# Ledger of designs, part 119: peptides against a protein of PDB entry 5JXT

Target 1, 319 residues: chain A of PDB entry 5JXT
Amino acid sequence: SLLPKKEINVYIGMSEMQVKWYQKILEKDIDAVNGAGGKRESKTRLLNIVMQLRKCCNHPYLFEGAEPGPPYTTDEHLIYNAGKMVVLDKLLKRIQKQGSRVLIFSQMSRLLDILEDYCVFRGYKYCRIDGSTAHEDRIAAIDEYNKPGSDKFIFLLTTRAGGLGINLTTADIVILYDSDWNPQADLQAMDRAHRIGQTKQVVVYRFVTDNAIEEKVLERAAQKLRLDQLVIQQGRAQVAAKAAANKDELLSMIQHGAEKVFQTKGAFGTMAEKGSQLDDDDIDAILQAGETRTKELNARYEKLGIDDLQKFTSESAYE

## One batch from the design tools (peptide; made by RFdiffusion4, then SolubleMPNN)

Design b2_p18_7_s4 (from b2_p18_7, 8 letters changed)
Fold by OpenDDE base, seed 4:
Structure b2_p18_7_s4 (fold): chain B 319 residues (1-319), chain A 18 residues (1-18)
Amino acid sequence: as target 1 above (319 residues)
Amino acid sequence: MTRRQLERQEKEEELLEE
C-alpha cells in the first residue's frame, strides 16, 4: 500500500548577501513598500516587487551583476550566498547517504541553471526537465532517471513541467525549492513521486525563507488549499477563492519582515550563527523546528470555516 | 558545460571585444 507522504516546511534564514539584496529591492521602491503611492500605485508595481523578493529568497545570482566576476568561477560562494543552498547542500549529503533519490522542483528555470552548476560542482549526477525541454528529450531524461540501477541521484524540474502526469516513483524525496501561488501545482509535483508504484515513504521538504515574502506566500497557499478542500466537501461550487491578491494583500506580504530585514546587518537566524558551517545537529534542529511550525500552520487553517478562509488576515500569524 | 557556464563564457568574450 502507498504510505501517506510526510510534508515538512523547512524555514531558512537569508544569507548576508540575500539580506543586502532584499534591502536593495525594498529601498528601490520604498514609496510603494510604505503605501505612499496612494491611488496611483499600480498592482503591477507591487507584483513586480513580490517577484523580485521571491527571486532574492531563491538565490541572489538571479539578479544581473550579483554574481562575483568576471572571471566567473563555480565555487563555495554559489552555496554560502543563498540560505536555501546551504541547507540543500547538507540535506542532499544526508539523503544520498540514506540511499534515497531526489526530485528538486522550482518555479524558476534560471534557478535550475544554478542548481546544474551546483550539481556539477558537487559531482551529483542529475537529469533536468523544464518548460523548454523537447518532448523526446523529456522522455529520454525520465527513462534515464527511472532505469534500474540509474546513477542519476537528482532530478531537476520546473514545477509546471514536472506536474504533467509523469511517473518518478523511483525517487522517494521531494524538495520544493520554492512554492507555487497555486498549491495544486505543488501537489501535482509531489504526486510524481507519491503515487502507485512507490515502495518507500515519500518525504517532501518545502523550503521557505523565514521572515520574508515566502512565509506569506506559503500562508496564502495553505489558506487557498483548505478553502478548496472545504468547497469540494460542502458542494459549494460558487465559493471561488479570490484567485488574485488585491493591492492591500500584496502590500502586507511585501511589508512582512521588512523592518527586521532593514535592521539586520548580516545574515538571518541560523545563517547568522553558523553560516555555511551547518552541522548535522543544526540540520536536525531546522527540520524539527520546521515540523513543529508545519503542524501549527496546518492546525490554524484546519479550524477555520469557509467565511474565515475567504478573508486574508495578516493577523492570523500572531494568534 | 552548463547553461550558465556557456552564458558566462559568452559574456566574458563580449567584454574582451569592448
Scores: peptide ipSAE 0.510, ipTM 0.901, DockQ to the pose 0.675
Fold by OpenDDE base, seed 3:
Structure b2_p18_7_s4 (fold): chain B 319 residues (1-319), chain A 18 residues (1-18)
Amino acid sequence: as target 1 above (319 residues)
Amino acid sequence: MTRRQLERQEKEEELLEE
């Protein structure tokens, strides 16, 4: 029988470089961030800010002029300049030592390009599929990964490209490096490993930048997922239509943690204390804290009805 | 070479021609 998947949100502090770039993004559009644009503020401007903040949470080198150089080198700076890379680096070492194989999903093909540099730098053998991968090359990559005795440890996928019905049950670990706005896309990605033919316990690690916009992306995704479940159960098809964030929701998401980011001179949390020097105990602490926060997040939305879930009320979670 | 390695090499070559 297929074992239930274990899902853990991994809450990760920003690196010092991420904090600096996050500040720069907010400062560039400070009037929009403060809501000073009022009714005249375009939804497009807010969506652009959200997109830049999400890029920052993934890796600073997604921005032009962020990577140190010339000369441009692949070195430890590729890892320590992004909190998610620091955690990924330690986690992959553990996963490999356990004899597991891993799918890494992202929304951003340019992040997969960084992960390719990382894989080469660490000597990890990998496969890649994104939205531009030809059908034949996709089949070849899947077959190369799934073959008996495959030396491919990592499969790099864009979430949408990985969602297209492929079987990757030869992996037992799934890392969601970022989250889709549609929680169903992430579920479809997980279901590439968590499917008939899986023989191991599938574990899903969802990376979430702590004290940043990604926490609100996650909360919104969890809310939407619960709403979708209740709509299916109650047969209320009409409720599913309001999936797009409004301006006020986007503004609230942008503002989340912004004040603390502006006050921060260095990295956040464990990244400030340990940086790239995370040990196995630090990883265990991050995973345990993440498991607790994951249970709390799920418990908040499990008690809510359809009408409550339609209200994007940040307030009702504290009563 | 990775995609990013190629892109960086092209940028370095462009900077040497200026």
Scores: peptide ipSAE 0.504, ipTM 0.902, DockQ to the pose 0.671
Fold by OpenDDE base, seed 5:
Structure b2_p18_7_s4 (fold): chain B 319 residues (1-319), chain A 18 residues (1-18)
Amino acid sequence: as target 1 above (319 residues)
Amino acid sequence: MTRRQLERQEKEEELLEE
């Protein structure tokens, strides 16, 4: 029988460079961030801020002029300038040593471009599929990855492109480098490895930038998933979870952790303490803390009714 | 050569032509 998947949220601090860029994004639109625009603030402006903050949480080199150079080099700076890359780099070494194979999903094709540089830099053999990948090239990449005795360790996928019916049961580890606004897209991504033909325990690591907008993206996705489940169970088809965040929800998401980000000099959390010098014990501590917070998050939403889940609950910031 | 390596090379060439 297929073993249940284990999902762990991995909460990761921002690097110093990410903190600086996160501050710069907030400062550029400070009036919108403070809600001073009131009813006049466009939803489009808030969505643009959200998009830039999510880029920052993924990697600062997603911004023009952020990468050091010229000359442009692929080196350790590609890793230490993004908290998620620092954790990824340590985690992939462990995964490889265990004889596991890994799917890495992102919403951002340009992040996959960074991950290609990283794979080449570390000597990891990989396959790639995104939204621009031709059908024939997609088949070829899947076949190359799934081939018996394939030397391809990593499969890089955009969540939407990877969600489309592919069988990748030759991988047992899934890394969600970022989260989709629709939790069903992430579930569909996980189900590429967690399917009939899987012989191993599938483990899903969901990377979440701590004290940043991504916590609220995760919370909103978890809330939506629970609401969708309850609506199906109760037969209340009319409770379409509002797919798009309203202005107040977007503003609350942008404001989450913003004050602490402005007060922070340097990196956040474990990235401030250890930076790129994370060891195996530090990774175990991050994973254990993540497992605890994942259980707490799930337990919070399991207690909520449909009416509570229809309201965006911002209140988790003050405990 | 990765996509980003190619993009960076093109950008370096453009900066040398200015």
Scores: peptide ipSAE 0.508, ipTM 0.903, DockQ to the pose 0.620
Fold by OpenDDE base, seed 2:
Structure b2_p18_7_s4 (fold): chain B 319 residues (1-319), chain A 18 residues (1-18)
Amino acid sequence: as target 1 above (319 residues)
Amino acid sequence: MTRRQLERQEKEEELLEE
């Protein structure tokens, strides 16, 4: 029988460079961030801020002029300038030593480009599929990855491109480098490894930048997923969870952690304490803390009914 | 060569032509 998947949220502090860029993004649109634009601020403007903050949480080199150079080098700076890369680098070493194989999902093809540089730099053999990958090349990449005795350790996928019914049960680890606004897209990504033919325990690591917009993206996705489950169970087909965040929700999400980000000189959390020098014990502590917070998050939403989940979308905009 | 390596090479070449 297929074992239930384990999902662990991995809460990761920003690097110093991420904090600086996160501050810069907020400062550039400070009037919108403070709600000073009132009713006139475009929902589109807030969506753009959200997108830039999510890029920052992924990697600062997603911004023009952020990467040091010329000369441009692929070096340790690619890792230490992003908290998620620091954790990824340590986690992948452990995963490889365990004889596991890993799917890495992102919403951002440009992040996969950074992960290609990283894979080459670390000597990890990989496959890649995104939205631009031709059908034939997609088949070839899947077949090469799934081949018996394949030397491909990593599969890099955009979440949506990976969602298209493919079987990747030759991997047992899934890393969601970022989250989709639609929790069903992430579930579909996990189901590429967690499917009939899987012989191992599938473990999903969901990377979440701590004290940043991604915590609110995660909370909203968890709430939506619970609501969708309850609606299906109760046969209440008409409770279409509002697919898109409203303006006030977007503003609240942007404001989350912003004050602490502005007050911070340097990195956050474990990134401030250890930076790129995370050891195996530090990773175990991060994973254990993540497992605890994941259980707490799930328990928070499991107790809520449909009416409570619908109200909570309104009240979490005012606290 | 990765996509980013190619993009960086192109940028370095452009900066040498200016």
Scores: peptide ipSAE 0.506, ipTM 0.901, DockQ to the pose 0.673

Design b2_p18_8_s1 (from b2_p18_8, 9 letters changed)
Fold by OpenDDE base, seed 2:
Structure b2_p18_8_s1 (fold): chain B 319 residues (1-319), chain A 18 residues (1-18)
Amino acid sequence: as target 1 above (319 residues)
Amino acid sequence: MFVGKRAAERNKKLALEL
């Protein structure tokens, strides 16, 4: 029988470089961030801010002029300048020692380019598929990964390209490096490993930048998923969950953690305490805290009815 | 010193702009 998947949110602090870039993004559009633009502030401007903040949470090198150089080099700075990379680097060593194989999903093909450089730098053998991958190359990459005795440890995928019905049950670990706004896209990605033919316990690690916009992306996705489940159970097909956040929801998401980010001189959380020098105990602590917060998040939305789940309850960062 | 794909592409771009 297929074992139920274990899903754990991994809450990760920003690196010092991420904090600086996050501050810079907020400062550039401070009037929009403060809601001072009122009715004149466009939804498009807020969506642009959200996209820049999500890039920052993934890696600061997604911005022009953030990567050190010239000359440009691939070195430890690729890891320590992003909190998610620090955790990923330790987690992958553990996963490899366990004899597991891993799917890494992202929304951003440009982040996969960083992860390719990282894989080569660490000597990890990998496959890659994104939205630009030709059909034949996609088949070849899947077959190369799934072959008996494959030396490919990592599969790098964009979430949407991975969602297209493929079987990757030769992996037992899934890392969601970032989250989709649509929780069904992430579920479809997980279901590439968590499907008929899987023989191992599938574990899903969802990376979430703590005290940042990604926490609100996750909360919204959890709320939507619960609403979708209740609508199906109650046969109420007419509850079209508004697929797109409204202006006030976007503003609240941008404001979440912004004050603490402005007050911070350096990294956040475990990244401030240990930086790139995380040990195995630090990783265990992050995973245990993540498992607790994941249970709490799920329990929060499991108690809510359809009418409550239709209201975007953003606790403002000012409450 | 290791130069990954992205770094190599950036270094090439700079060498063409100089």
Scores: peptide ipSAE 0.585, ipTM 0.930, DockQ to the pose 0.634
Fold by OpenDDE base, seed 1:
Structure b2_p18_8_s1 (fold): chain B 319 residues (1-319), chain A 18 residues (1-18)
Amino acid sequence: as target 1 above (319 residues)
Amino acid sequence: MFVGKRAAERNKKLALEL
């Protein structure tokens, strides 16, 4: 029988470079961040801020002028300048030693370009598919990954491109490098490994930048998933989950952790203590803390009814 | 010194702009 998948949110601090770029994004639009625009602030402006903050949480090299150079090189700076990369780098070494194989999902094809450079730099053999990958090349990549005795350790996928019914049960680890606004897209990604033909316990690691907008993206996704489950169970198909965040919700998401980010000098949280010097014990501590916070998050939403789940109660970062 | 795909593309772009 297929074992239930284990899902763990992995909460990761920003690197010093990420903090600097996160501050810069907020400062550029400080009036919008402070809500000074009121009803006049465009939803589009807030959505743009959200997208820049999510890029920052993924990797600062998604911004022009962030990457060291010229000359441009691929080196350890690709890892230590992003908290998620520091954790990924340690986690992948452990996973490889365990004889596991890994699917890495992101919403951002440009992040997959960074991960591709990382794979080559570390000597990890990989496959890649995204939204631009031709159908034939996609089949070839899947077959190359799934073949008996495949030397491919990692499969890099965009979440949406991975959602297309493919079987990747030759992997037992799933890393969601970022989250979709639609929790069903992430579930569909997990179901590539968690399907008939899987012989191992599937473990899903969801990377979440701590004290940043990604926590609110995660909370909203968890809320929506619970609401969708309750609507199905109660037969209340008319409960239109407000699919799109309103302006006030977006503003609250942008404000979450912003004050602490402005006060931070250097790296944040788990990255401030050891940075790139994380050992196996530090990874275990991060995973254990993540497992606890994941249980707490799930328990929070399991107690809520449909009417409560329709109210996006973002605690303001100023409460 | 390793030069990944993205770095190679950026270096090439810079060399064409000079």
Scores: peptide ipSAE 0.590, ipTM 0.931, DockQ to the pose 0.656
Fold by OpenDDE base, seed 3:
Structure b2_p18_8_s1 (fold): chain B 319 residues (1-319), chain A 18 residues (1-18)
Amino acid sequence: as target 1 above (319 residues)
Amino acid sequence: MFVGKRAAERNKKLALEL
C-alpha cells in the first residue's frame, strides 16, 4: 500500500547577502512597495517586483553582479550566500546517509544551473530535466535515474517539466526548492515520487524563505488548494478562484516582512546564529518547527469556507 | 580552485571583452 506523503514546510532565514539584495530590490521600487503609485501603479510592475523578490529568496547569484569575482569560481560561497543552499547542503548529507534518493524541483531553470554547479562541487551524481530538454534526453535521464543500482543521487527538475506524467518512484524524498503559483503543479511534481510502485515513505520538504514574499506565496497556494478541494466536493463550478492575484494582493505580498528586512543588519534567524555551521540538531530543530507551522497553516485553511477562501484576507485566516 | 559551468562561462565572457 502507498503510505501517505509527509509534507513539511522548511522555513529558512535569508543570508546576509540575500537581505542586502532584498533591500535593494525594494528600494529600487520603493514608491510601488509603499503603494504610493495608487491606481497608476501597473500590475506588471508589481509582478516584476514579486519575480525579483522570489529570485532573491532562491539565490542572490540569479542577479547580475551578485556573484563574487572576477575571476569567477565555484566554492563554499555558492552555499553560504543563500539560506536555502545552507539547509539543502546539510539536508542532502542526511538524505544520502539514510540511503534515500531525492528529487529537487524549482520554477527557475537558472536555479537548476546553480544546483548543477553545487552538485559537481559536492560530488553528487545527478540527472537534470527542464523545459528545454529534448524528449529523448528526458527519457534517457529518467531511465538512468530509475535504473536498478543507479549511482544518481539527485534528480534536478523544473516543476513543470517534472510534472509531465513521469515515474520517479525510485526517489523517496522530494524537495520543492520554490513553490509554483499553482499548487497543483507542486502536487503533480510530488506525485512523480508518490505513486504506485513507491515502497518508502515519501517525504516532501517545501523550502520557504521566512519573513519574505515566499511565505505569502505559500499561504496563497494553500488557500487556493483548499478552495479547489471544496469546489470539487461541493460541485460549485462557478467558484472559479481568481487564479491571478490582484494588485492589492501583490502589494500585500511585497510588503510582507519588508519593514523587518529594512531593519535587519546581517542574516535572519538560524542563518544569523549559525550560518554555514548548521549541525544535525539545527536541521532537526528547523524541520520540527516547520512541521508545527505546516500543521498550523493547514488547520487555518481547513476551518475556512468557500466564501472566506475567496477573500485574500490575512485576517480571515486567523478568525 | 573549482570552476563550475556558470563560472567558466562568465570568465570566458570577460576574457573576450578584454
Scores: peptide ipSAE 0.581, ipTM 0.930, DockQ to the pose 0.662
Fold by OpenDDE base, seed 5:
Structure b2_p18_8_s1 (fold): chain B 319 residues (1-319), chain A 18 residues (1-18)
Amino acid sequence: as target 1 above (319 residues)
Amino acid sequence: MFVGKRAAERNKKLALEL
């Protein structure tokens, strides 16, 4: 019998560099962030802000002029300048020590380029698949990773490219470095490891930047997932959850944590206290806090009926 | 000092702009 997957949201503070770039993104479009654009504010502008904030939550080196240099080098700065990389670096050491193998998913191929540099820098053997990977190279990478006695520890995947029907049951750990707007895409990613032929308990770590846009992306994804489940269970096919956030939802998401980010000098949350010097006890505390908050988040949406979940999606439909 | 793929590409770009 396949063991149930364990899913844990890992809430991670921004590095000092991430806070600085997050502030800069908000300041550049401050009128849009404050809702001062009114009815003339384009949904496209708000979506662009959301995408820049999500890039910042992933890694500041996704922006031109953020990476230190010239000369450009791959060093510890690649890790300590992004909260998710600090946590990832500690988790991967633990995962390797326990004899596990890991799938790392992202929405951003450019983040996989950073993770590739990181893998080489740390000496982790890896495979990679993204949306540009040729079919033959994709099969070769899967076969190399799944080979009995494979020395490939990490598989780097874009969520959409990795979602396409492949079996990766030779991995037992899944890291969602970021989340898809569609929670079904993340489920499909998890199902690459959590499938018939898996012999271990699959553990999923979902990285979420704390007090930032990604909490609202997660909440919206959790709400949508619950609504989709209830619609399937109740046979109410007509409840097409509006897949796209409205302007007010996007604005609310952009505003979430913005005030705290503007008030913050230096790093944020867990990264302010320990920075890159996270030890194993700090990681255990982050994982335990994440497990608690994950249960609370799930319990919040599990108590809601279709009509309650729809109000949160329909108040966004009629204004 | 290690130079990954991204760093190598950026250094090459700068060397061509100089």
Scores: peptide ipSAE 0.596, ipTM 0.931, DockQ to the pose 0.660; fails the geometry check

